Peptides against a protein of PDB entry 3NZW. Designs and how they scored, part 170

Target 1, 212 residues: chain A of PDB entry 3NZW
Amino acid sequence: TTTLAFRFQGGIIVAVDSRATAGNWVASQTVKKVIEINPFLLGTMAGGAADCQFWETWLGSQCRLHELREKERISVAAASKILSNLVYQYKGAGLSMGTMICGYTRKEGPTIYYVDSDGTRLKGDIFCVGSGQTFAYGVLDSNYKWDLSVEDALYLGKRSILAAAHRDAYSGGSVNLYHVTEDGWIYHGNHDVGELFWKVKEEEGSFNNVIG
Target 2, 222 residues: chain B of PDB entry 3NZW
Amino acid sequence: QFNPYGDNGGTILGIAGEDFAVLAGDTRNITDYSINSRYEPKVFDCGDNIVMSANGFAADGDALVKRFKNSVKWYHFDHNDKKLSINSAARNIQHLLYGKRFFPYYVHTIIAGLDEDGKGAVYSFDPVGSYEREQCRAGGAAASLIMPFLDNQVNFKNQYEPGTNGKVKKPLKYLSVEEVIKLVRDSFTSATERHIQVGDGLEILIVTKDGVRKEFYELKRD

## One batch from the design tools (peptide; made by RFdiffusion4, then SolubleMPNN)

Design b2_p22_3_s4 (from b2_p22_3, 13 letters changed)
Fold by OpenDDE base, seed 1:
Structure b2_p22_3_s4 (fold): chain B 212 residues (1-212), chain C 222 residues (1-222), chain A 22 residues (1-22)
Amino acid sequence: as target 1 above (212 residues)
Amino acid sequence: as target 2 above (222 residues)
Amino acid sequence: QPPLPDTSIAALYMRTREALSK
């Protein structure tokens, strides 16, 4: 798995691969590793698919209850705290989760929290999570700046996942790409890694280690 | 070493068509290398045009299917005999599976039916309740043999249009019920030849707007 | 970021067996 999220002047970019594995077996190439919690919040999944899918869906319900009770959208801080508190209650029970909760509120601005099943909760500007995270960081860190255009930021997110998919055997399938703004998240498509690889190689003149 | 799980082998396969869905399973039940039964159905009509199979440890599979059938019953009681949609059924099964997250059902679960638009639907579950809607899925003992075949024949992976020098992928299209049944039969006959835990009989449940029908085919018995 | 635990199906079953054996 490779997931990433980063803040920039235009909001938040979220990009993830779609491969699921069971040991050496590729269980799926089409896993949805971004959970659309609500129109304004995204959760990413790494680790146990069922743990992430179940509890982030549950989180969506908690966020909806908040909106019904408080008559306003939940903050990213509060949403991530709900999940963090939940997983901490199960600490030592064997949950496996590496998640990012991403959203944009007027009060907080663009906000990313990393939450994992060990009880870690971190606010930050850039996170890559999964077995391919170091490969993604290599590309992302080299090209990241706050003042990226939306177009460049989207490409950078996509390109970073592609790099990870290329080098990490546990990552691949496709890139799912999101842009989060104050108005909510925008889905920017499913990009097959095979097709994307050749396109990028041709356009950039990159991946010269691959002959073809 | 304590092991609460058995493994009864077998294989299941789901394929969604445009306006139908198929869920098939062999009828062999085995422990290790001993055949317990040559005809033990493992694909079930659960009502509301939903068919289900939970393949792996048969005791767990049967328990899960019974719980789901009971869930359907209570859904009708609580909602004035409203039909349970396939997507709602999937969510319900997730909760059944995840409810035993720390002592999982040792099964690969597949359900098939029609979505609310009348389109074929197949949902696949891991033992703890992660699920995904897919066009096709194989589960059980011979899943590793069949799934690559389905990738090629249902989703047309690694197939290209003639005359395009491998640059244009074969377009995705729905298969007819006849084509799907043929693929299922070919899959199971092939799997039977290469896996000792698959064989004896093949039962196919076909879901259409008119209901569920069953077809049976003999498989190799050795 | 910290490494994630193995969540393969086999690993889940092994953990279950271990827990039940204690």
Scores: peptide ipSAE 0.024, ipTM 0.759, DockQ to the pose 0.058
Fold by OpenDDE base, seed 5:
Structure b2_p22_3_s4 (fold): chain B 212 residues (1-212), chain C 222 residues (1-222), chain A 22 residues (1-22)
Amino acid sequence: as target 1 above (212 residues)
Amino acid sequence: as target 2 above (222 residues)
Amino acid sequence: QPPLPDTSIAALYMRTREALSK
């Protein structure tokens, strides 16, 4: 798995791969590793698929309850705290979760929290999470700047996941790409790695370790 | 080391068509190298045009299916006999599985039916309840033998249009029920030849708007 | 026998944590 999220002048980019593995077996190439919690809030999934899918869906319900009770959208801070508190209650039970809660509220602006099953909750501008995270960081960190255009930011997110998919055997399938703005998240499609790789290689003149 | 789980082998396979879905399973039940039964069905009509199989440890599978059937029953009681949609069924099954997150059902679960638009639907679950809607999925002992075949024959992976120098993929299209049944039969006959835990009989449940139809085919009894 | 689909992505998570610890 490789997931990433970063803040920039245009909001938040979220990009994830779609491969699931069981040992050496590729269980799926089409896993949805982003949970659309609400129109303004996304959760990413790394680690145990069931743990992430179940609890982030549960989180969505909690967020909706908040909205109903308070007649206001839940903050990203509060949403991430709910999840963090939940997993902390299960500390030691064996949950496996590495998640990013990404969203926008008027009060907070674009916001990213990292939450994992160890009880860690971190606010930050850039996170890569998964077995391929170091590969993603290599590309992301080398090209990141706050003033990226939306187009460049989307490409950078996609390109970073592609790098991880190339080098990490546990990552691949496709890139699912999101842009989070003040008006909510926008899905920017599913990009098959098999096709994307060759396209990027040709356009950039990159991946020269592969002859083709 | 104490192991509360058995492994009863077998294989199941789901394929979604345009306006139908198929869920198939062999009827062999085995422990280690001993055949317990040559005809123990493990694909079930659960009502509301939903078919289900939970393959792996049969005791867990049976328990899960029973719980789901009960869930369907109670859903009707609570909602004026409203039909349980396949997506809602999937969510319900997730909760059943995840409810035992720390002592999981040792099964690979697949359900098949029609979505609310009348399109074929297959959902697959891991032992603790992660689920995905897919066009096809094999589960159980011979899943590793069958899935690559399904990738090629259902999703047309690694197939390209002739004369395009491999640049144009074979276009995706729905398969007919006859084509799907053929693929299922070929899958199981092939798997039976190469896996000791698969064989004896093949039961196929076909879900259409008209209901659930069952077909049975003999497999090698070795 | 190929394993049932499992959540034994513990290895995956371990790699994640290892990377985060650097």
Scores: peptide ipSAE 0.023, ipTM 0.719, DockQ to the pose 0.091
Fold by OpenDDE base, seed 3:
Structure b2_p22_3_s4 (fold): chain B 212 residues (1-212), chain C 222 residues (1-222), chain A 22 residues (1-22)
Amino acid sequence: as target 1 above (212 residues)
Amino acid sequence: as target 2 above (222 residues)
Amino acid sequence: QPPLPDTSIAALYMRTREALSK
């Protein structure tokens, strides 16, 4: 798995791969590793698929309850705290979760929190999470700047996941890409890694260690 | 050491069509190298046009299916006999599975039916309740043999239009029920040849807007 | 970070078995 999210002048980019594995077996190439909690809030999934899917769906319910009670959308801080508190209660039980809660509120602006099953909760501008995270960081950190255009930021997110998919055997399938703005998240498509790789290689002249 | 799980073998397969879905399973039940039964159905009509199979440890599978059937019953009681949608069924099954997160059901679960738009739907579950809607899924003993075949024949993986020098992929299209049944039969016939835990009989449940139809085919009894 | 956990029946069995042995 490789997931990433980063803040920039245009909001938040979220990009994830779609491969699920069971040992050496590719269980799926089409896993949805982004949960759309509400129109303004996304959750990413790394680690145990069931743990992430179950509890982030649960989180969605808690966020909705908050909205109903308070007549206001939940903050990203509060949403991430709910999840963090939950997983902390299960500390030691064997949950496996590495998630990013990404969203926009008028109060906070675009916001990213990292939450994992070890009890860590971090606010930040850039996170890569999963077995391929170091590969993604290699590309992302080398090219990131706050002033990226939306187009460049989207490409950078996609390109970083592609790098991870190329080097990490546990990542692949496709890239699912999101842009989060003040108006909510926008889905920017599913990009098959097999096709994307050759396209990028041709256009960039990159991946020249691979003979086509 | 105490082992609470068994493995009763078998394999299951779901394929979604445009306006139908199929869920198929062999009828062999085994323990180790012994055939317990040559006809033990593992694909069930659960009502509301939902068919379900939980393949692996039969005791766990049966328990899960029973719980789901009961869930359907209670859903009707609580919601004025409202039909349970396939997506809601999937969510329900997730909760059943994840409720035993720390002592999982030893099964790979697949359900099939029609979505609310009348399109074929197949959902597959891991033992602890992660689930995905897919066009096709194989589960059980011969899943590793069948799934690549389905990738090629249902999703047309690695197929290209002739005369395009591999530049144009074969376009995706829905398969007819006849084509799907043929693929299912070929899949199980092939799996039976190569896996000792698959064989005896093939039961296919076909879900359409008109309800659930069952078909049965003989497999090798080796 | 570690790869995606193996959620196969076999893997879960092993983990469950280990957990029950504690």
Scores: peptide ipSAE 0.022, ipTM 0.745, DockQ to the pose 0.078
Fold by OpenDDE base, seed 2:
Structure b2_p22_3_s4 (fold): chain B 212 residues (1-212), chain C 222 residues (1-222), chain A 22 residues (1-22)
Amino acid sequence: as target 1 above (212 residues)
Amino acid sequence: as target 2 above (222 residues)
Amino acid sequence: QPPLPDTSIAALYMRTREALSK
């Protein structure tokens, strides 16, 4: 798995691969590792798929209850705290979660929280999470700047996941790409790694470790 | 050391068509190298045009299916006999599975039916309730043998249009029920040849708008 | 440390078995 999210002048980019593995077995190439909690909040999945899917869906319900009770959208801070508190209650029980809760509220601006099953909750500008995270960081950190255009930011997110998919055997399938703005998240498509790889290689003259 | 889980072998396979879905399973039930039964159905009509199989440890599978059937019953009671949609069924099954997160059902679960638009739907679950909708899925003992075949024959992976020098992928299209049944039969006959835990019989449940029909085919009994 | 991705059914089964065997 490789997931990433980063803040920039245009909001948040979220990009994830779609491969699930069971040991050496590729269980799926089409896993949705971004959970659309609501139209304004995204959760990413790394670790146990069921743990993430179940609790992030549950989180969506809690967020909806908040909106009904408080007559306002829940903050990213509060949403991530709900999840963090939940997983902390299960500390030691064996949950496996490496998640990012991403959203854009007027009061917070673009916001990313990292939440894992160890009870860690971190606010930050850039996170890569998964077995391929170091590969993604290599590309992302090398090209990141706050002033990226939306187009460049989207490409950078996609390109970083592609790098991870190339080097990490546990990552691959496709890149699911999101742009989070104040108006909510926008899905920017599913990009097959196979097709994307050759396209990028040709256009950039990159991936020269592979002969075309 | 006590192992609470058994492995009863077998294989299941789901494929969604345009306006139908198929869920198939062999009828062999084994323990270790012993055949317990040559005809133990593991694919079930659960009502509301939903078919279900939970393959792996049969005791867990049966328990899960029974719980789901009961859930369907109560859904009708609570919601004025409203039909349970396949997506709602999937969510319900997730909760059934995840409710035992710390002592999971040792099964790979697949359900099949029609979505609310009348399109074929297949949902696959891991033992603790992660699920996704897919066009096809194999589960059980021979899943590793069958799934690559389905990738190629249902999703047309690694197939290209002739004369394009591998530049144009074969376009995705729905398969007819006859084509799907053929693929299912070929999958299981092939799996039976290479896996000792698969064989004896093949039961196929086909879901259409008109309901669920069953087909049975003999497999090798070796 | 961030948790290692483990969506493996096999890994899940092994963890469960190990937990129950302890």
Scores: peptide ipSAE 0.025, ipTM 0.782, DockQ to the pose 0.065; fails the geometry check

Design b2_p22_5_s1 (from b2_p22_5, 16 letters changed)
Fold by OpenDDE base, seed 5:
Structure b2_p22_5_s1 (fold): chain B 212 residues (1-212), chain C 222 residues (1-222), chain A 22 residues (1-22)
Amino acid sequence: as target 1 above (212 residues)
Amino acid sequence: as target 2 above (222 residues)
Amino acid sequence: SPSLRELEEAKRKLAAESAKVV
């Protein structure tokens, strides 16, 4: 798995691959590793697919309950804290989760929290999570700046996942791309890695380790 | 390594069409190298036009299917006989599976039916309840033999339009029920040749707007 | 005979091998 999220002047970019594995077996190439919690809040999945899918869906329900009770959308801080508290209760039980909670509230603006099954909760501007995270960081960190245009930021997110898909055997399938703004998240499509690779190679003159 | 739980073998396969879905399974039940039964159905009509199979350890599979059938009954009681949608069924099954997250059902679960738009739907589950809607999925003993074949023949992976120098992929299209049945039969026939835990009989459940139809075909009995 | 705990652990391990990882 490779997931990433970063803040920039235009909001948040979230990009993820879509491969799931069971050992050396490619179990799926089409996994949705972004959970749409609400129109303003996203969760990403890394680790156990069932753990992430189940508890982030549960988180969605908790967020909805908050809205009903408080008559206000839950903050990204509070949503991430709910998840963090939950996984902390299960500490030692064997949950495997590396998640990013990404969203927008008027109070917080664009916000990213990292939450994992060890009980770590971190607020930050840039996170890459999964077995391919270091490959994604290599591309992302080398090109990141706060003042990226939306177009450049979207491309950078997509390109970083592509790099990870290329180098990490546990990442691949496609890139799912999101842009989070004050108006909510916008889905920017599913990009098959096979097609995307050749397109990027041609346009950039990159990936010269592959002859085609 | 100590393995206290048996694998009863077998293989299951789901394929979604445009306005239908198919869920198929062989009828062989085996423990180790001993065939327990040559006809033990493992694909079930659960009502509300939903078919289900949970392949792996048969006792777990049967238990899960029974629990789901009970869930369907309770859903009707609680919601004035409202039909359970396939997506709601999938969510329910996730909860059944994840409820035993730390003592899992050792099964690969597939359900098939029609979505709310009348389109074919197949959902697959891992043992602990992660699920995905897919066009096709193989599960069980010979899944590793069949799934790549389905990738190629249902999703047209690695197929390109002739004369395009590999630049244009074969377009995705729905398969007819006849084409799907053929693929299912070929899949199981081939799997039977290469896997000892697959054979004897093939039962296919076809879900359409008109209900569930069953077909049976003989497989090798070796 | 294996204890209930041993059975549970063994089954959990087997299931984990088939569980999807992302």
Scores: peptide ipSAE 0.493, ipTM 0.853, DockQ to the pose 0.087; fails the geometry check
Fold by OpenDDE base, seed 2:
Structure b2_p22_5_s1 (fold): chain B 212 residues (1-212), chain C 222 residues (1-222), chain A 22 residues (1-22)
Amino acid sequence: as target 1 above (212 residues)
Amino acid sequence: as target 2 above (222 residues)
Amino acid sequence: SPSLRELEEAKRKLAAESAKVV
């Protein structure tokens, strides 16, 4: 898995691959590793698919309950804290989760929290999470600027996942791309890694380790 | 490695069509190298036009299916005989599976039916309840043999339009029920040839708007 | 004979081997 999220002048970019594995077996190429919690809040999945899917879906329910009770959208901080508190209760039980809670509230602005099953909760501007994270960081860190245009930021997110998919055997399938703004998240499509690879290679003159 | 829980073998396969879905399974039940039964159905009509199979350790599979069937009954009771949708069924099964996250049902579960738009739907689950809606899925002993075949024949992976120098992929299209049944039969006959845990019989449940139809075919018995 | 705990641990391990990882 490779997931990433980063803040920039235009909000948040979230990009993820779609491969799931069971050992050396490619279990799926079409996993939805972004959970749309609400129109302003996203969760990402890395680690155990069931753990992430179950608890982030549960988180969605908790967030909705908060909205109903408090008549206000839950903050990204609070949403991530709910998840963090939950996984902390299960510490040592064997949950495997590396998640990012990404969203926008008027109070916080665009916000990213990293939450994992070890109980770590971090607020930050840039996170790559998963077995391919180092590959994604290599591209992302090399090209990241706060002042990226939305177009360039979207491309950078997509391109970083592509790099990880190329080098990490546990990442691949497709890139799902999101842009989070003050008006909510916008889905920017599913990009097949195979097609994307050749397109990017041709356009950039990159990936010269592959003869095509 | 000590394995206190048996794998009863077998293979299951789901394919969604445009306005139908199929869920198929062989009828062989084994322990190690011993055939326990040549006819032990593992694909079930659960009501509300939902078919289900949980392949792996048969005792766990049966327990899970039974619990789900009970869940359907309770759903009707609580919701004035409302039909359980396939997506709601999938969520319910996730909860059943994940409820035993730390002592899991050792099964690969597939359900099939129609979504609320009348389109074919297949959902697959891992042992602890992660689930995904897919166009097709193989599970069980011969899944590694069948799934690549389905990728090629249902999802048209690695197929290109002739004369395009591999630049244009074969377009996705729905398969007819006849085409799907043929693929299922070919999958299981092929799997039976190469895997000792697959054989004896093939039961196919076909879900349409008109209900669930069952078909049975003989497989090799060696 | 293995304890119930040992059986549970063994089954958990087996299931984990087939569980999807993302």
Scores: peptide ipSAE 0.504, ipTM 0.873, DockQ to the pose 0.087; fails the geometry check
Fold by OpenDDE base, seed 3:
Structure b2_p22_5_s1 (fold): chain B 212 residues (1-212), chain C 222 residues (1-222), chain A 22 residues (1-22)
Amino acid sequence: as target 1 above (212 residues)
Amino acid sequence: as target 2 above (222 residues)
Amino acid sequence: SPSLRELEEAKRKLAAESAKVV
């Protein structure tokens, strides 16, 4: 798995691959590793698929309950704290989760929290999470600027996942791409890695280690 | 290595069509090299136009199916006989599986039916309750033999339009019920030839708006 | 005969082999 999220002048970019594995077996190429919690809040999945899917869905329910009780959307800080408190209670039980909670509230603006099953909770501007994270960081860190255009930021997210899909055997399938703004998240499509690779290679003149 | 839990073998396969879905399974039940039964159905009509199979350790599979059937009954009691949707069924099954996260059902679960728009739907589950809606899925002993075939024949992977020099992929399209049944039969006949835990009989449940239909075919009894 | 704990551990290991990882 490779997931990433980063803040920039235009909001948040979230990009993820879609491969799931069971050992050396490719179990799926079409997994949705982004959970749409509400129109302004996203969760990402890395680790055990069931652990992530179950608890992030549960988190969505908790966020909705908050909205009903408090008559306002939950903050990204509070949502991420609910999840972190939950996984902390299960510490040592064997949960495997590496998640990013990404969203927008009027109070916080665009916000990203990293939460994992070890109990770590971090606020930050850039995170890559999964077995391919180092490959994604290599591309992302080399090209990241706060002042990226929306178009360039979307491409950078997509391109970073592609790099990871190329080098990490546990990442692949497709890239799912999101842009989070003050008006909520926008889905920017599913991009098959096979097609995307050749397109990028041709347009950039990159991936010269592969002879076409 | 101490392995107190058996694998009763067998294979299951789900394929979603445009306005139908198919869930098929062989009828062989085996322990190690001994055939326990040549006709032990493992695909079940659970009501509300939902068919289900949980393949792996048969005792766990049967337990899970029984729990789900009971869940359907309770859903009707609580919601004035409202039909359980396939997506709600999938969520319910996730909770059944994940409720035993630390003592799992050793099964690969597939359900099939129609979504709320009347489109064919197949959901697959891992032993601990992760689930995904897919166009096709093979599970069980011969899943590794069948799944690549389904990728090629249902999702048209690695197929290109003639004359395009591999530049244009074969477009995705729904298969007819006849085409799906043919693929299912070919999958199981082929799997039977190469895997000792698959054979004897093939039971296919076809879900349409008109209900669930069953078909049976003989497989090799070697 | 194996203890209940041993049975649980064995089953967890078996299930983990087929559990999806992302």
Scores: peptide ipSAE 0.504, ipTM 0.868, DockQ to the pose 0.085; fails the geometry check
Fold by OpenDDE base, seed 1:
Parts: C-alpha cells; sequence; structure tokens
Structure b2_p22_5_s1 (fold): chain B 212 residues (1-212), chain C 222 residues (1-222), chain A 22 residues (1-22)
C-alpha cells in the first residue's frame, strides 16, 4: 500500500493506490483505500483492510453523532482523536492500522492527522503511509511546494503514488485521487497504473529504467 | 504445524453479469486427504435474492450463513418485511465477521445478488470482514488457479484489439448467462484436474430479477 | 488437548494469513 496526503495553498491532496495482498498473493487491484467518512472528511487505509475499513466506517458514525448533538461539523482534530482513542484501547490486541484523517473546517483550515494502531497521532502537512511510503516521499518531497496550483498538486499526488506503485510490489492497481477544500472533498478519478505509467513516461521522459 | 481447525477445502466462485449474478461452489468436503462428503452444498439461498457462501472451515461457514439468515429474518421483522439490499447485506456480514475479529471465522465469504438498480453484484469478504464489490471473485482452495483465469475471461486482462500493437485494450462488456455458466464450468473442471480438494459436484446459483435458479453439474470424483 | 486460548491464537494466525493487507 501507498497512501499520501499533503496540505498546500489550495487545500489537501489525497492519493492512494488500490492493491491489496495476502502474502505474495495479489488479493485485489481495486480496493478503495479512501474511506469517505462524510462529504468533508476522508480517511485513508494502510495495514489490515478490515481494521481500517471497519473502524473508519465506525468513525463516520461517531462523526455523524457529533454533528447531530453539537449542531456543528466535527473538527478534524476531534475526529482523529476519536479514532486514536479507539485504537489505543485495542493496543496490543493486534490491530494493524496506518491512517490519515483529512478534512477542511473553517475553524482549522486544511488539516491532516496521522493515526496508527500503536496509538500515535500526529498533525502534519505531509504524510506518506504504507509499504511504499519511502518511494512516494522521494517524489513528493522533491517537488512539494506550498504554492502549487491545484492542477500541479493533483499531478504531484498522482505521480508520487505512481512512483511507489512502480517500486513497491505491494502497491499498484490504480491511483485514486482526491482534492479536499472547505466545500468538501472532490474525487478526481481512478487512474490505472499501467496506462498512467506509459503516459507519464512519454510525457516526462521518466522511468528510463523501463524500455518501452 | 498445529492447525486446530480443519480446512474443508472446496472452491467458490462469483461472477456478476449485467442483470444477473452467479455464485458457484463445488460440493466436495474434505479433511486432509479424506473425502468426508461428495455432496455437501456450500452455496445457499438466504432470501431477498441474496445467495451466500463462506468457504474454508465448514463449521465456521455454516455458522456464519446461519447467522446471516437470522439477520435477514430480523431485518424483515424490524422493517416491515422490507427487502434487504445487497449493499446492506454486505455491511451486515462485515459486522458478523468483524465481531469475531480476535477469533475469526476461518472462511472466505462471497455473496451475490442484484443491486438496487437491478445490476448484478458480487461482494467478497476476508475472514475478518473487509469487503469489496467486484465483477468476479474466486475463493477457497483453488482460488489461486481460477482468479487469474477470471481476470482474463471476465475482465479481459491482457487482451488487446487485434492490429493495435497492444495499445488498445479489449473493451469491457457484460457476459451473458450462458457465457458465465460456461466459464464457471470450465473453471471448476480445470481446478478439479489440479487440486485434490475440488471435485465431485458443482452447484451454481443464478440470481435474476425472477429469483434464484440452481444448476448442478457432475465433476470428477477421483 | 489445546486450551481455548491456544485454539483462538492458532485460528487468529490462520485467519491473518488470508486477511487482506493494504
Amino acid sequence: as target 1 above (212 residues)
Amino acid sequence: as target 2 above (222 residues)
Amino acid sequence: SPSLRELEEAKRKLAAESAKVV
């Protein structure tokens, strides 16, 4: 798995691959590793698919309850804390989760929290999470700027996942791309890695380790 | 290696068509090298045009299916006989599986039916309740043999239009019921040849708007 | 005979081997 999220002047970009594995077996190439918690909040999945899918869906319910009780959208900080507290209660039980909770509230602005099953909760501007994270960071860190245009930011997210999909055997399938703004998240499509790879190679002159 | 729970073998396969879905399973039940039964159905009509199979440890599979059937009954009771949608069924099954996250049902679960638009739907679950809607899925002992075949024949992976130098993929299209049944039969026939835990009989449940139809075919009994 | 705990642990391990990882 490779997931990433980063803040920039235009909000948040979230990009993820879609491969799931069971050992050496490619279990799926079409997994949705972004959980749409609500129209304003995204969660990403890395680790155990069931753990992430179940608890992030549960988180969505908790967020909805908050909105009903408080008559206000839950903050990204509070949402991530709910999840963090939950996984901490299960510490040592064997949950496997590396998640990012991404949203844009008026109070907080664009916000990203990393939450994992060890109980770590971190606020930050840039996170790559999963077995391919180092490959994604290599591209992302090299090209990241706060002042990226939305178009460039979307491309950078997509391109970083592509790099990871190329090098990490546990990442691949397709790139799912999201842009998060104050008005909510916008889905920017599913990009097959095979087709995307050749397109990028041709347009950039990159991936010269592969002969076309 | 200590294995407290037997793997009863077998294989299951789901394929979604345009306005139908198919869920198939062999009828062999085995422990180690001993055939317990040559006809033990593992694909079930659960009502509301939902068919289900949980392949792996048979006792767990049966328990899970029974719990789901009960869930369907309770759903009708609570919601004035409202039909349980396939997506809601999938969520329900996730909760059943994940409720035993730390003592899991040792099964690969597949359900098939029609979505709310009348389109074929197949949902696949891992032992702890992660689920995905897919066009096709194989599970069980011979899943590793069948799934690549389905990738090629259902999703047309690695197939290209002639004369395009591999640049134009074969377009995706829905398969007919007849084509799907043929693929299922070929899959299980092939799996039976190469896997000792697959054989004896093939039961296919076909879900359409008109209900669930069952077909049975003999497999090799060696 | 294995204890219930041992059975649970073994089953958990087996299930984990087939669980999807992302």
Scores: peptide ipSAE 0.486, ipTM 0.861, DockQ to the pose 0.086; fails the geometry check

